Peptides against a protein of PDB entry 2V3S. Designs and how they scored, part 79

Target 1, 95 residues: chain A of PDB entry 2V3S
Amino acid sequence: PISLVLRLRNSKKELNDIRFEFTPGRDTAEGVSQELISAGLVDGRDLVIVAANLQKIVEEPQSNRSVTFKLASGVEGSDIPDDGKLIGFAQLSIS

## One batch from the design tools (peptide; made by RFdiffusion4, then SolubleMPNN)

Design b2_p23_8_s2 (from b2_p23_8, 13 letters changed)
Fold by OpenDDE base, seed 5:
Structure b2_p23_8_s2 (fold): chain B 95 residues (1-95), chain A 23 residues (1-23)
Amino acid sequence: as target 1 above (95 residues)
Amino acid sequence: MEERRQRLLEQREKYGPAASPPV
């Protein structure tokens, strides 16, 4: 299995590392993304972007060690999106 | 599925709910 970290800000604007495993051939990027949403760790509006980037990182984990992407849920927020501060952005990485 | 579900819920308890724009 591939050990992953999703770095994402919570409702209190705190940056947290969400850890989970992904097993190629058993799991799908969309399926695991739905599990993150169901657990209340990811906003449902971010299903597509999280799944797309999760797929990217697990298809070549040796090459794609980290990906940062813009969240749909962050577009209409009060804070200005910033990829460096992960405001309106999230990061997936291989642990 | 169940094992991952439990680990995710534990982290939800620890870190709180996902961020969302003010409604």
Scores: peptide ipSAE 0.759, ipTM 0.923, DockQ to the pose 0.825
Fold by OpenDDE base, seed 2:
Structure b2_p23_8_s2 (fold): chain B 95 residues (1-95), chain A 23 residues (1-23)
Amino acid sequence: as target 1 above (95 residues)
Amino acid sequence: MEERRQRLLEQREKYGPAASPPV
């Protein structure tokens, strides 16, 4: 399995590393993304973008060691998006 | 899947919820 880290800010704007595994052929990017949402770790509005980037990183994990992407949930927020600070952005990386 | 679910819930307990509630 591929060991992944989702670096994401919670409702208190604290940055945390969410760790999970992904097994190609058994798991799907959309399925695992839905699990993250169901667990309350990812905003439901971010299903599409998380799934897309999860798919990107797991299809070639040796080439795509890290991906940073803009969250849909961050657009409507009061904070100004910043990819460096992961405000309105999240990061997926290979552990 | 169930194992991953439990690990995710443990991290949810540790780090707190996302901006929106789970659906």
Scores: peptide ipSAE 0.760, ipTM 0.923, DockQ to the pose 0.520
Fold by OpenDDE base, seed 4:
Structure b2_p23_8_s2 (fold): chain B 95 residues (1-95), chain A 23 residues (1-23)
Amino acid sequence: as target 1 above (95 residues)
Amino acid sequence: MEERRQRLLEQREKYGPAASPPV
């Protein structure tokens, strides 16, 4: 399996590394993204963008070691989006 | 599936809920 880290800020604006595995041929990007949402670790509005970037990183993990993407949930937040600080952004990376 | 679910829930307990903007 592929060991992944989703770096994402929680409701307290704390940046955390969410760790999970992905097994190609058994798991789907959308399915695992839904599990992240069901666990309360990802906002439901971010299903599409998380799944898209998860698919990107698992299809070529050797070349796509890290991907940073804008969250749909972050657009309406009180803080100004910032990819460098991962405000309104999240990052997926190979562990 | 179950193992991943359990590990995700453990991290939810540790880190708290995902960020959500005001409705």
Scores: peptide ipSAE 0.760, ipTM 0.924, DockQ to the pose 0.875
Fold by OpenDDE base, seed 3:
Structure b2_p23_8_s2 (fold): chain B 95 residues (1-95), chain A 23 residues (1-23)
Amino acid sequence: as target 1 above (95 residues)
Amino acid sequence: MEERRQRLLEQREKYGPAASPPV
């Protein structure tokens, strides 16, 4: 299985590393993304963007060691989006 | 699936909910 880390901010605006595994051929990007949402770790509005980037990284894990992407939930927030600070952005990386 | 689910819930307890957790 592929060991992944999802780095994103929680409700207290703290940056945390969420660790999970992905098994190609058994798991789907959308399925695992829904599990992250169901666990309360990801906003439901971010299903599409998280699934798309999860798919990207698991397709070519040797080439795509890290991907940073804009969250749909972050657009409506009060803070100005910033990919460097992961404000309104999240990052997926290979552990 | 259940094993991953349990690990995710443990991290939810540790780090707290997302900015907008599901209802």
Scores: peptide ipSAE 0.759, ipTM 0.923, DockQ to the pose 0.549

Design b2_p23_8_s3 (from b2_p23_8, 10 letters changed)
Fold by OpenDDE base, seed 2:
Structure b2_p23_8_s3 (fold): chain B 95 residues (1-95), chain A 23 residues (1-23)
Amino acid sequence: as target 1 above (95 residues)
Amino acid sequence: SAARRARLLEQRDKYGPAANPPL
């Protein structure tokens, strides 16, 4: 399995590393993204963008060691999105 | 994956929820 980290800010704006595994051929990017949402770790509005970037990193994990992407849930927040600070952005990386 | 879901819930308890978690 591929060991992954999703770096994402919680409701208190704290940055945390969420760890999970992905097994190609058994798991799907959309399915695992739905599990992250169901666990309350990812906003439901971010299903599409999380799944797309999860697919990107697991299809070529040696080449795509880290991907940073803009969250749909971060657009209408009070804070200005910033990819460097991961405000309105999240990061997937190989553990 | 039941095992993955369990570990995700443990991390949810540790780190807290997303800004708008499922109802």
Scores: peptide ipSAE 0.793, ipTM 0.948, DockQ to the pose 0.527
Fold by OpenDDE base, seed 5:
Parts: sequence; structure tokens; C-alpha cells
Structure b2_p23_8_s3 (fold): chain B 95 residues (1-95), chain A 23 residues (1-23)
Amino acid sequence: as target 1 above (95 residues)
Amino acid sequence: SAARRARLLEQRDKYGPAANPPL
């Protein structure tokens, strides 16, 4: 399986690395993204963007080592989105 | 998978919930 890390901020605005595995041919990007949401680690509004970027990494894990993307849940918050600080952004990477 | 879901829940307990987690 592919070992992945999802780096994102929780409800207290703390940055954490969430670890999980993905098995090509068994798992789907949407299915694993739904598991992240069901576990309470990802906002449900971010299903589409997380699944799209997870699919991008698992298609070419040797080339796409890291992807950073804007969260739908962070657009209307009080804090200004910032990809460098991962405010309103999350990052997926190969472990 | 059951194993992945268990690991995700352990990390949720450790790091806390997302801003808007499901019920």
C-alpha cells in the first residue's frame, strides 16, 4: 500500500499530520476521503477537493510527492487563507 | 478498511476534531 500524510489544522487551529494507507485497485480516492470525513478529521465540505488531490498523488506516487490545495471550508473563515501557513489549505504527501 | 478506520479514529482522539465534523 501507499503510505500518505494529510497535514491540516484542526478546530483549535493546530497543525497535525494524519497518517493513512491507500491500496490501488482496492481503494478509491472518494472512498478514503469519505473515511477521513467520517472519522471527524476532514470537514465534509472538503470531500471533492480532498478526493481530487488524493487521486492525483496515487496515480503517480513516484512523481507527485506532495500536493497543497485550497479547502472549501476555509474560504469564508475569519483568517485569511495562506498556503505557506496552511491556513485554509491542506497538504497531502507520500510518507 | 477496518484497520484504516481504527487508525483514523485513534488520531482523531489524539489531535481533536475538524472544524465541522459529522455527527
Scores: peptide ipSAE 0.793, ipTM 0.949, DockQ to the pose 0.517
Fold by OpenDDE base, seed 4:
Structure b2_p23_8_s3 (fold): chain B 95 residues (1-95), chain A 23 residues (1-23)
Amino acid sequence: as target 1 above (95 residues)
Amino acid sequence: SAARRARLLEQRDKYGPAANPPL
């Protein structure tokens, strides 16, 4: 399995590393993204973007060591989106 | 995956929920 980290700010705007595994051929990007949402770790509005980027990183994990992407849930937030600070953005990376 | 779900819930307990978690 591929060991992944989703770096994402929680409801208190704290940055946390959420760890999970992905097994190619058994797991799907959308399915695992739904599990993240069901666990309350990802906003449901971010299903599409999380799944898309999860798919990207698991396609070529050696080449795509990290992907940073804009969250749909962050667009309407009070803070200015910032990919460097992961405000309105999240990051998937290989553990 | 039951194991993955368990680990995700453990991390939710540790870090707290997303800004808008499911009800």
Scores: peptide ipSAE 0.793, ipTM 0.948, DockQ to the pose 0.533
Fold by OpenDDE base, seed 3:
Formats: sequence, structure tokens, C-alpha cells
Structure b2_p23_8_s3 (fold): chain B 95 residues (1-95), chain A 23 residues (1-23)
Amino acid sequence: as target 1 above (95 residues)
Amino acid sequence: SAARRARLLEQRDKYGPAANPPL
């Protein structure tokens, strides 16, 4: 399986690394993204963007070691989105 | 995956809920 890390801020604006595995041929990007949402770790509005970037990283894990993407849930927040600080952004990387 | 779900819930307990959770 592929060991992944999802780095994003929680409700207290703390940056955390969420670790999970993905098995090609058994798992789907959308299915695993739904599990992240069901666990309360990802906002439901971010299903599409998380699934798209998860698919990108698992299809070519040797080439796509890290991807940073804008969250739909972060657009209407009080803080200005910033990819460097991962405010309104999240990062997927190969562990 | 039941095992993955268990590990995700463990991390949810550790780190707290996602930002901007539904009301």
C-alpha cells in the first residue's frame, strides 16, 4: 500500500499530519476521501478537490511526491488563503 | 476499510474536528 500524509489545519487552526494508506486496485480516491470526511477530518465541501488530488498522487506516486491544493471550505473563512501557511489549503504527500 | 476507519477516528480524537465543521 501507499502511505500518505494529509496536512491541514483543524478547527483550532492547528496544523496536523493525518496518516492513512491507499491500496491501488482496491481503494478509490473518492472512497478514501469519503472516509476522511466521515471521520470528521475533512470538510464535506472538499470531497471533490481532495479526491482529485488524491487520485493525482496515487496514479504516479514516484513523480508526484507532494501536492498542495486550495480547499473549497477555506474560501469563505475569515483568514486569507495562503498556500505557504496552509491556510485554506491542504497538502498530500507520500510518507 | 474498517482498519483505516479506525485509524482515522483515532487521529480525529487526537487532533480534533476539521476546520469549519457543519453547525
Scores: peptide ipSAE 0.789, ipTM 0.942, DockQ to the pose 0.669

Design b2_p23_8_s4 (from b2_p23_8, 15 letters changed)
Fold by OpenDDE base, seed 3:
Structure b2_p23_8_s4 (fold): chain B 95 residues (1-95), chain A 23 residues (1-23)
Amino acid sequence: as target 1 above (95 residues)
Amino acid sequence: REERRERLRRQRAELGPAENPPV
């Protein structure tokens, strides 16, 4: 399986690393993304963007060691989105 | 699948009072 880390900020604006595995041929990007949402770790509004980027990283894990993407849930926030600070953005990376 | 869900729930619990975005 592929070992992944999802880095994103909580309601206190603290960065947290969420660890999970993805098995190609058994798991789907959308299915695993839904599990992240069901666990309360990802906002349901971010299903599409998380699934798309999870798909990207598991397709070519050697070429895509890390992907950073804009969250739909972060657009309406008070803070200005910033990919460098992961404000309104999340990051998926290979462990 | 169930194993992954359990690991995710444990990690959510470890965050303490801080909340991640709602489902």
Scores: peptide ipSAE 0.609, ipTM 0.876, DockQ to the pose 0.416
Fold by OpenDDE base, seed 1:
Structure b2_p23_8_s4 (fold): chain B 95 residues (1-95), chain A 23 residues (1-23)
Amino acid sequence: as target 1 above (95 residues)
Amino acid sequence: REERRERLRRQRAELGPAENPPV
């Protein structure tokens, strides 16, 4: 399986690393993304964007070692989105 | 899938009940 890390900020704006595995041929990007949401680790509004980027990274893990993407849940937040600081953004990376 | 769910729940618990975005 592919070992992945999802880095994103919690409600206290602290960065957290969530570790999980993805098995090609058994798992789907949308399915695993739904599991992240069901676990309370990802906002339900971010299903589409997380699934899209998870699909991207597992398609070619050698080429896509890390992907950073804008969260739908972070758009209307008080803080201005910033990909460098992962404010309103999350990052998926190969472990 | 079941093992992954368990691991995710464990990591959620480590962060605290109010630390992560709502489901």
Scores: peptide ipSAE 0.616, ipTM 0.876, DockQ to the pose 0.416
Fold by OpenDDE base, seed 2:
Structure b2_p23_8_s4 (fold): chain B 95 residues (1-95), chain A 23 residues (1-23)
Amino acid sequence: as target 1 above (95 residues)
Amino acid sequence: REERRERLRRQRAELGPAENPPV
């Protein structure tokens, strides 16, 4: 399995790493993304973008060691989006 | 999958009012 880390801010705007595994041919990007949402770790509005980037990183994990993407849930927030600070952005990386 | 779900739930619980894991 591929060991992944999802780095994103929680409701308190605290940056945290969420660790999970992905097994190609067994798991799907959408399925795992839904599990992240069900666990309360990802906003439901971010299903599409998380699934897309999860798919990207797991299809070529040797080439895509890290991907940073804008969250749909961050658009309506009071904070200005910033990919460097992961404000309104999240990051997936190979552990 | 059940194991992953449990691990995710545990990690979510760690993000509560208690100390968060370091990044």
Scores: peptide ipSAE 0.617, ipTM 0.878, DockQ to the pose 0.221
Fold by OpenDDE base, seed 5:
Order: C-alpha cells, then sequence, then structure tokens
Structure b2_p23_8_s4 (fold): chain B 95 residues (1-95), chain A 23 residues (1-23)
C-alpha cells in the first residue's frame, strides 16, 4: 500500500499531519476521501478537491511526491488563502 | 477499510473534539 500524509489546519489553525494508506486496485480516491470526512478530519465541502488530488498522487506516487490544493471550505474564512502557509490549502504527500 | 477507519478515528481523537470537528 501507499503511505500518505494529509497536512491541513484544524479549527484552531494548527497544522496537523493525518496518516493513512491507499491500496491501488482496492481503494478509490473518492472512497478514501469519504472516510477522511466521516472521521471528521476533512470538511465535507472538500470532497471533490481532495479526491481529485488523491487520485493524482496515487496514479504516479513516484513522480507525484507532493500536491498542494485549495480547499473549498477555506474560501469563506476570514483568513486570506495562502498555499505556502497552508491557509485555505491542504497538502497530500507520500510518506 | 475498517482498519483504516479505526486508525483515522484514533488520530481524530488525539487532536481533541474541538480541534478538528466533523463537517
Amino acid sequence: as target 1 above (95 residues)
Amino acid sequence: REERRERLRRQRAELGPAENPPV
């Protein structure tokens, strides 16, 4: 299986690394994204963007070691989105 | 899937109920 880390900020704006595995041929990007949401780790509004980027990284984990993407849940926030600081953005990476 | 689910729940618990609530 592919070992992944999802880095994103919590409600206290603290960065946290969430670890999970993905098995090609058994798991789907959308399915695993739903599990992240069900666990309360990802906002439900971010299903599409998380699934899309998870799919990208698991297709070629050797070349796609890290992907950063804008969260739909971060748009309405008071903080200005910043990909460098992962404000309104999240990051998936190969562990 | 069940194993992953338990691992995710455990990590969620470590963050605390108010730090990353379900949405």
Scores: peptide ipSAE 0.614, ipTM 0.875, DockQ to the pose 0.390

## One batch from the design tools (peptide; made by RFdiffusion4, then SolubleMPNN)

Design b2_p24_1_s1 (from b2_p24_1, 7 letters changed)
Fold by OpenDDE base, seed 2:
Structure b2_p24_1_s1 (fold): chain B 95 residues (1-95), chain A 24 residues (1-24)
Amino acid sequence: as target 1 above (95 residues)
Amino acid sequence: MRPFQAFTSEEGEKLLAEVREARE
């Protein structure tokens, strides 16, 4: 399995690392993304972008060690998006 | 100054496992 870390801010705007595994051939990017949402770890509005980037990193984990992407949920937020501070952005990386 | 980071790996992994089991 591929060991991944999803780095993003929680509802308290605290930066957290969420670690999980992805097994190619068993897991799907959409499926795991749905699980993240169901667990309250990802905003439902971010399903598409999380799934897309999860797919990107797991299809070529040797080439894509880290991907940072803008969250749809961050657009309506009061904070100005900033990829460096992961405000309105999330990061997936190989653990 | 480095930003504060909190590891939620154990809880996150547990939550994912629970969700997976519930959906099956």
Scores: peptide ipSAE 0.122, ipTM 0.587, DockQ to the pose 0.222
Fold by OpenDDE base, seed 4:
Structure b2_p24_1_s1 (fold): chain B 95 residues (1-95), chain A 24 residues (1-24)
Amino acid sequence: as target 1 above (95 residues)
Amino acid sequence: MRPFQAFTSEEGEKLLAEVREARE
C-alpha cells in the first residue's frame, strides 16, 4: 500500500495531518475521498478536488511526491487563500 | 479496516481523531 498524508487546516485554522493508506487495485481515489468526508476529516465540498489529486499522486507516487491544490471550501473564508500557508489549500504527500 | 490517523502538525502528533475506514 501507499502511505499518504493529507495536510489541511481544520475549522479552527489549525494545521492537521491525516495519515492513511491507499492500495492500488483495491481502493479508488473517489472512494477514499468519500471515506475521508464521511469521517468528518474533509469538507464535502472538496470531494472532486481531493479525489483528482489523490488519483494524481497514487498513479505515479515516485514522481508525484507532493501535490498542493486549492480547496473549494476555502474560497468563501475570511482568510486570503495562500498555498504556502495552506490557507484554502491542502497538500497530499507520500509519507 | 485501517484507521485514518489525524493529528495536529503544530502540536506534533497530538491525536485529533482515529477513525476506522469502512472498506471492502
Scores: peptide ipSAE 0.206, ipTM 0.615, DockQ to the pose 0.188
Fold by OpenDDE base, seed 5:
Structure b2_p24_1_s1 (fold): chain B 95 residues (1-95), chain A 24 residues (1-24)
Amino acid sequence: as target 1 above (95 residues)
Amino acid sequence: MRPFQAFTSEEGEKLLAEVREARE
């Protein structure tokens, strides 16, 4: 399986690393994203963007070592989105 | 069965939570 880390801020604005595995051919990007949401680790509004970027990274994990993307949940918050600080952004990377 | 493993990034990977899931 592919070992991944999802880095994003929790509800307390703390930067968290969420480690999990993805098995191509068995797991789907949307399925794992839904599991992350069900676990309370990802906002439900971010299903589409997380799934899209998870799909991107698992397609070519050797070339796509890290992807950073804007969260849908971030645009509704009071904080100004900032990819460098992962405010309103999340990052997926190969562990 | 394996968990999602969540750690704080700035606190040196302090364990925040383990959420069990049925996966390998």
Scores: peptide ipSAE 0.214, ipTM 0.613, DockQ to the pose 0.177; fails the geometry check
Fold by OpenDDE base, seed 1:
Structure b2_p24_1_s1 (fold): chain B 95 residues (1-95), chain A 24 residues (1-24)
Amino acid sequence: as target 1 above (95 residues)
Amino acid sequence: MRPFQAFTSEEGEKLLAEVREARE
């Protein structure tokens, strides 16, 4: 399986690392993303963007060691989105 | 100053594991 880390801020704006595995042929990007949402680790509004970027990284893990993307849940937030600080952004990386 | 990076709680990790098991 592919070992991944999803880095994003929780409701307290604390930066958290979520480690999980992706098994090609068994898991799907949308399925795993839905699991993250069901577990309360990802906002439901971010299903599409998380799934899209998870698909991207698992397709070519050698080329996509890290991907940073804008969260839908962060757009209307009080804080201005900032990819460098992962405010309104999340990062997927190969462990 | 940026907050310290941290792993998710044990509870969160367990919830994720349980969800994965339920969907298999």
Scores: peptide ipSAE 0.127, ipTM 0.585, DockQ to the pose 0.203

Design b2_p24_1_s2 (from b2_p24_1, 8 letters changed)
Fold by OpenDDE base, seed 5:
Structure b2_p24_1_s2 (fold): chain B 95 residues (1-95), chain A 24 residues (1-24)
Amino acid sequence: as target 1 above (95 residues)
Amino acid sequence: MLPFRAFTSEEGEKLLAEVREARE
């Protein structure tokens, strides 16, 4: 399995790492993203972008060690999006 | 950019694990 870390801010704007594994052939990017949403770890509006970037990493984990992407849920927030501070952005990386 | 280092939420890990186990 591929060991991953999802790095993003919670509802209190605190930065957190969420570790999980992805098993090719068993898991799907969309399925895992749905699980993250169901667990309350990801906003439902971010399904598409999380799944797309998760798919990118798991296809070639040795080449794609980290990806940072803009969240749909962050656009309507009061804070100005900032990829360097992961405000309105999230990061997936290989553990 | 270099990835941030952040703490892992025990609650978050637990919630995700429970959801994954339930689907299998």
Scores: peptide ipSAE 0.049, ipTM 0.549, DockQ to the pose 0.229
Fold by OpenDDE base, seed 3:
Structure b2_p24_1_s2 (fold): chain B 95 residues (1-95), chain A 24 residues (1-24)
Amino acid sequence: as target 1 above (95 residues)
Amino acid sequence: MLPFRAFTSEEGEKLLAEVREARE
């Protein structure tokens, strides 16, 4: 399995790390993303972008050790998006 | 299937525990 960390800010704007494993052939990017949403760990508006980037990293984990992407949920927020501070952005990385 | 999960924050750990409880 591929050990992953999803880093993003919670409702308190604190950086949180969500660690999980992805098993190719058993898990799907969309399925895992939906589980994260169902668990309240990811905003439902971010399904597409999280799934797309999860797919990207698990397809080539050696080439894509880390991916940072803009969240749909962050666009309508009061804070200005900033990938360096992960404001309106999330990061997936290989653990 | 629910993948193996772990959290670094108290809030994350609480959410994980709640999800596990709800699915049992």
Scores: peptide ipSAE 0.063, ipTM 0.550, DockQ to the pose 0.190
Fold by OpenDDE base, seed 1:
Structure b2_p24_1_s2 (fold): chain B 95 residues (1-95), chain A 24 residues (1-24)
Amino acid sequence: as target 1 above (95 residues)
Amino acid sequence: MLPFRAFTSEEGEKLLAEVREARE
């Protein structure tokens, strides 16, 4: 399996790491993203963007060691999005 | 990648495991 870390800020704006494994042939990007949402770890509005980037990183884990992407849930927030501080952004990386 | 995290991955891993078990 591929060991991944999803780094993003929680509702208290605290930076969290969410570690999980992705097994090709068993898991799907959309399925895992749904699990993340169901667990309350990802905002439901971010299903599409998380699934897309998860798919990207598991397709080419050797070349895509880390991907940072803008969250839909962050666009309407009071804070100005900042990829360097992961405000309104999340990061997926290979462990 | 930011050099620090305020919350460990342990709770997140546990929550994902629980979700997967509930779906089986």
Scores: peptide ipSAE 0.044, ipTM 0.529, DockQ to the pose 0.234
Fold by OpenDDE base, seed 4:
Structure b2_p24_1_s2 (fold): chain B 95 residues (1-95), chain A 24 residues (1-24)
Amino acid sequence: as target 1 above (95 residues)
Amino acid sequence: MLPFRAFTSEEGEKLLAEVREARE
């Protein structure tokens, strides 16, 4: 299995690292993303972007050690999106 | 259907515990 970390800010704007495993051939990017949302760890508006980037990292984990992507939920927020501070952005990385 | 995933973080562990309890 691939050990992953999803780093993003919670509703209190605190950084959290969500660690999980992904097994190719058993898990799907869409399915895992839906579980993240159902657990309240990801905003439902971000299903598409999280799934797309999860697929990207698991299909080539040796090349894609980390991917940072803009969240749909962060576009209309009061804070200006900033990938360095992970404001309106999330990061997936190989653990 | 995917089984429950083991997400680990201080907040994540708390949230998953609540979700799992609600589903049981």
Scores: peptide ipSAE 0.044, ipTM 0.524, DockQ to the pose 0.202

Design b2_p24_1_s3 (from b2_p24_1, 8 letters changed)
Fold by OpenDDE base, seed 1:
Structure b2_p24_1_s3 (fold): chain B 95 residues (1-95), chain A 24 residues (1-24)
Amino acid sequence: as target 1 above (95 residues)
Amino acid sequence: MLPFEAFTSEEGEERLAAVRAARA
């Protein structure tokens, strides 16, 4: 399996790392993204972008060691999006 | 808005694991 880390801020704007495994052939990017939402870790509005980037990293983990992407849920917030600080952004990386 | 209150890395991992286990 592929060991992944989802780095993102919680409701208190604290940065956290969520470790999980992705098994090709058993897991799907869409399915795991839905599980992240069900677990309350990702906003439902971010399903599309999370699934797209999860798919990207698992299809070529050697080439895509890390992907940072803008969250739809972060656009309407009061804080200005910043990819460097992961404000309005999240990151997936190979553990 | 997220359905659950703020989480730590460990809590988040546990929540995800529980969801995945129930879905499998």
Scores: peptide ipSAE 0.729, ipTM 0.918, DockQ to the pose 0.679
Fold by OpenDDE base, seed 5:
Structure b2_p24_1_s3 (fold): chain B 95 residues (1-95), chain A 24 residues (1-24)
Amino acid sequence: as target 1 above (95 residues)
Amino acid sequence: MLPFEAFTSEEGEERLAAVRAARA
């Protein structure tokens, strides 16, 4: 299995790291993304972007060690999106 | 805003693990 870390901010804008495993052939990017939403860790509006980037990192984990992407849920917020501070952005990386 | 209370890294991992376990 592939060991991953999802770094993102919670409802209080606190940065957290969520560790989880992805097993090719058993897990799907869409399925795991839905689980993240069901767990209350990812906004439902971000299903598409999370799944797309999760697929990218798991298809070539040796080449794609980290991916940072803009969240749809962060666009209409009061804070200005910032990829460096992960405001309106999230990050997936190989642990 | 997320629909649930704020989470820590540990709490988040536990939530995800519980969801995945229930689905399996």
Scores: peptide ipSAE 0.728, ipTM 0.918, DockQ to the pose 0.617
Fold by OpenDDE base, seed 4:
Structure b2_p24_1_s3 (fold): chain B 95 residues (1-95), chain A 24 residues (1-24)
Amino acid sequence: as target 1 above (95 residues)
Amino acid sequence: MLPFEAFTSEEGEERLAAVRAARA
């Protein structure tokens, strides 16, 4: 399996790392993304972007060691989006 | 808004694991 880390901020805007495994052939990007939403870790509005980037990283994990992407939910906040600070952005990386 | 209270890394991993186990 592919060991991944999802780095993102919680509702208190605290940065956290969520470790999980992705097994090609058993897991799907959309399925795991939905699980992240069900767990209350990702906003439902971010299903599309999370799934797309999860798919990207699992397609070529050796090349795509890290992907940072803008969250749809982030634009609703009062803070200005910033990819460097992961404000309104999240990051997937290979563990 | 997220349906659950703010999570730590450990809590988040536990929540995800529980969801995945239930769906398996």
Scores: peptide ipSAE 0.729, ipTM 0.919, DockQ to the pose 0.652
Fold by OpenDDE base, seed 3:
Structure b2_p24_1_s3 (fold): chain B 95 residues (1-95), chain A 24 residues (1-24)
Amino acid sequence: as target 1 above (95 residues)
Amino acid sequence: MLPFEAFTSEEGEERLAAVRAARA
């Protein structure tokens, strides 16, 4: 399986790392993304972008060691989006 | 915004694991 880390901020704007495995042929990008939402870790509005980037990283994990993407849920927030600080952004990386 | 209290890395991993186990 592919060992992944989802780095994102919680409701208190604290940065956290969520480790999980992705098994090709058993897991799907959309399925795992829905599980992240069900766990209360990802906003439901971010299903599309999370699934797209999860798919990207699991397709070529050797080439795509890390992907950072803008969250739809962060666009209307009071804080200015910043990919470097992961404000309004999240990151998927190979563990 | 989120339905649960602010999570830590450990809490988040536990929540995800529980969801995945129940879904399988």
Scores: peptide ipSAE 0.729, ipTM 0.918, DockQ to the pose 0.636

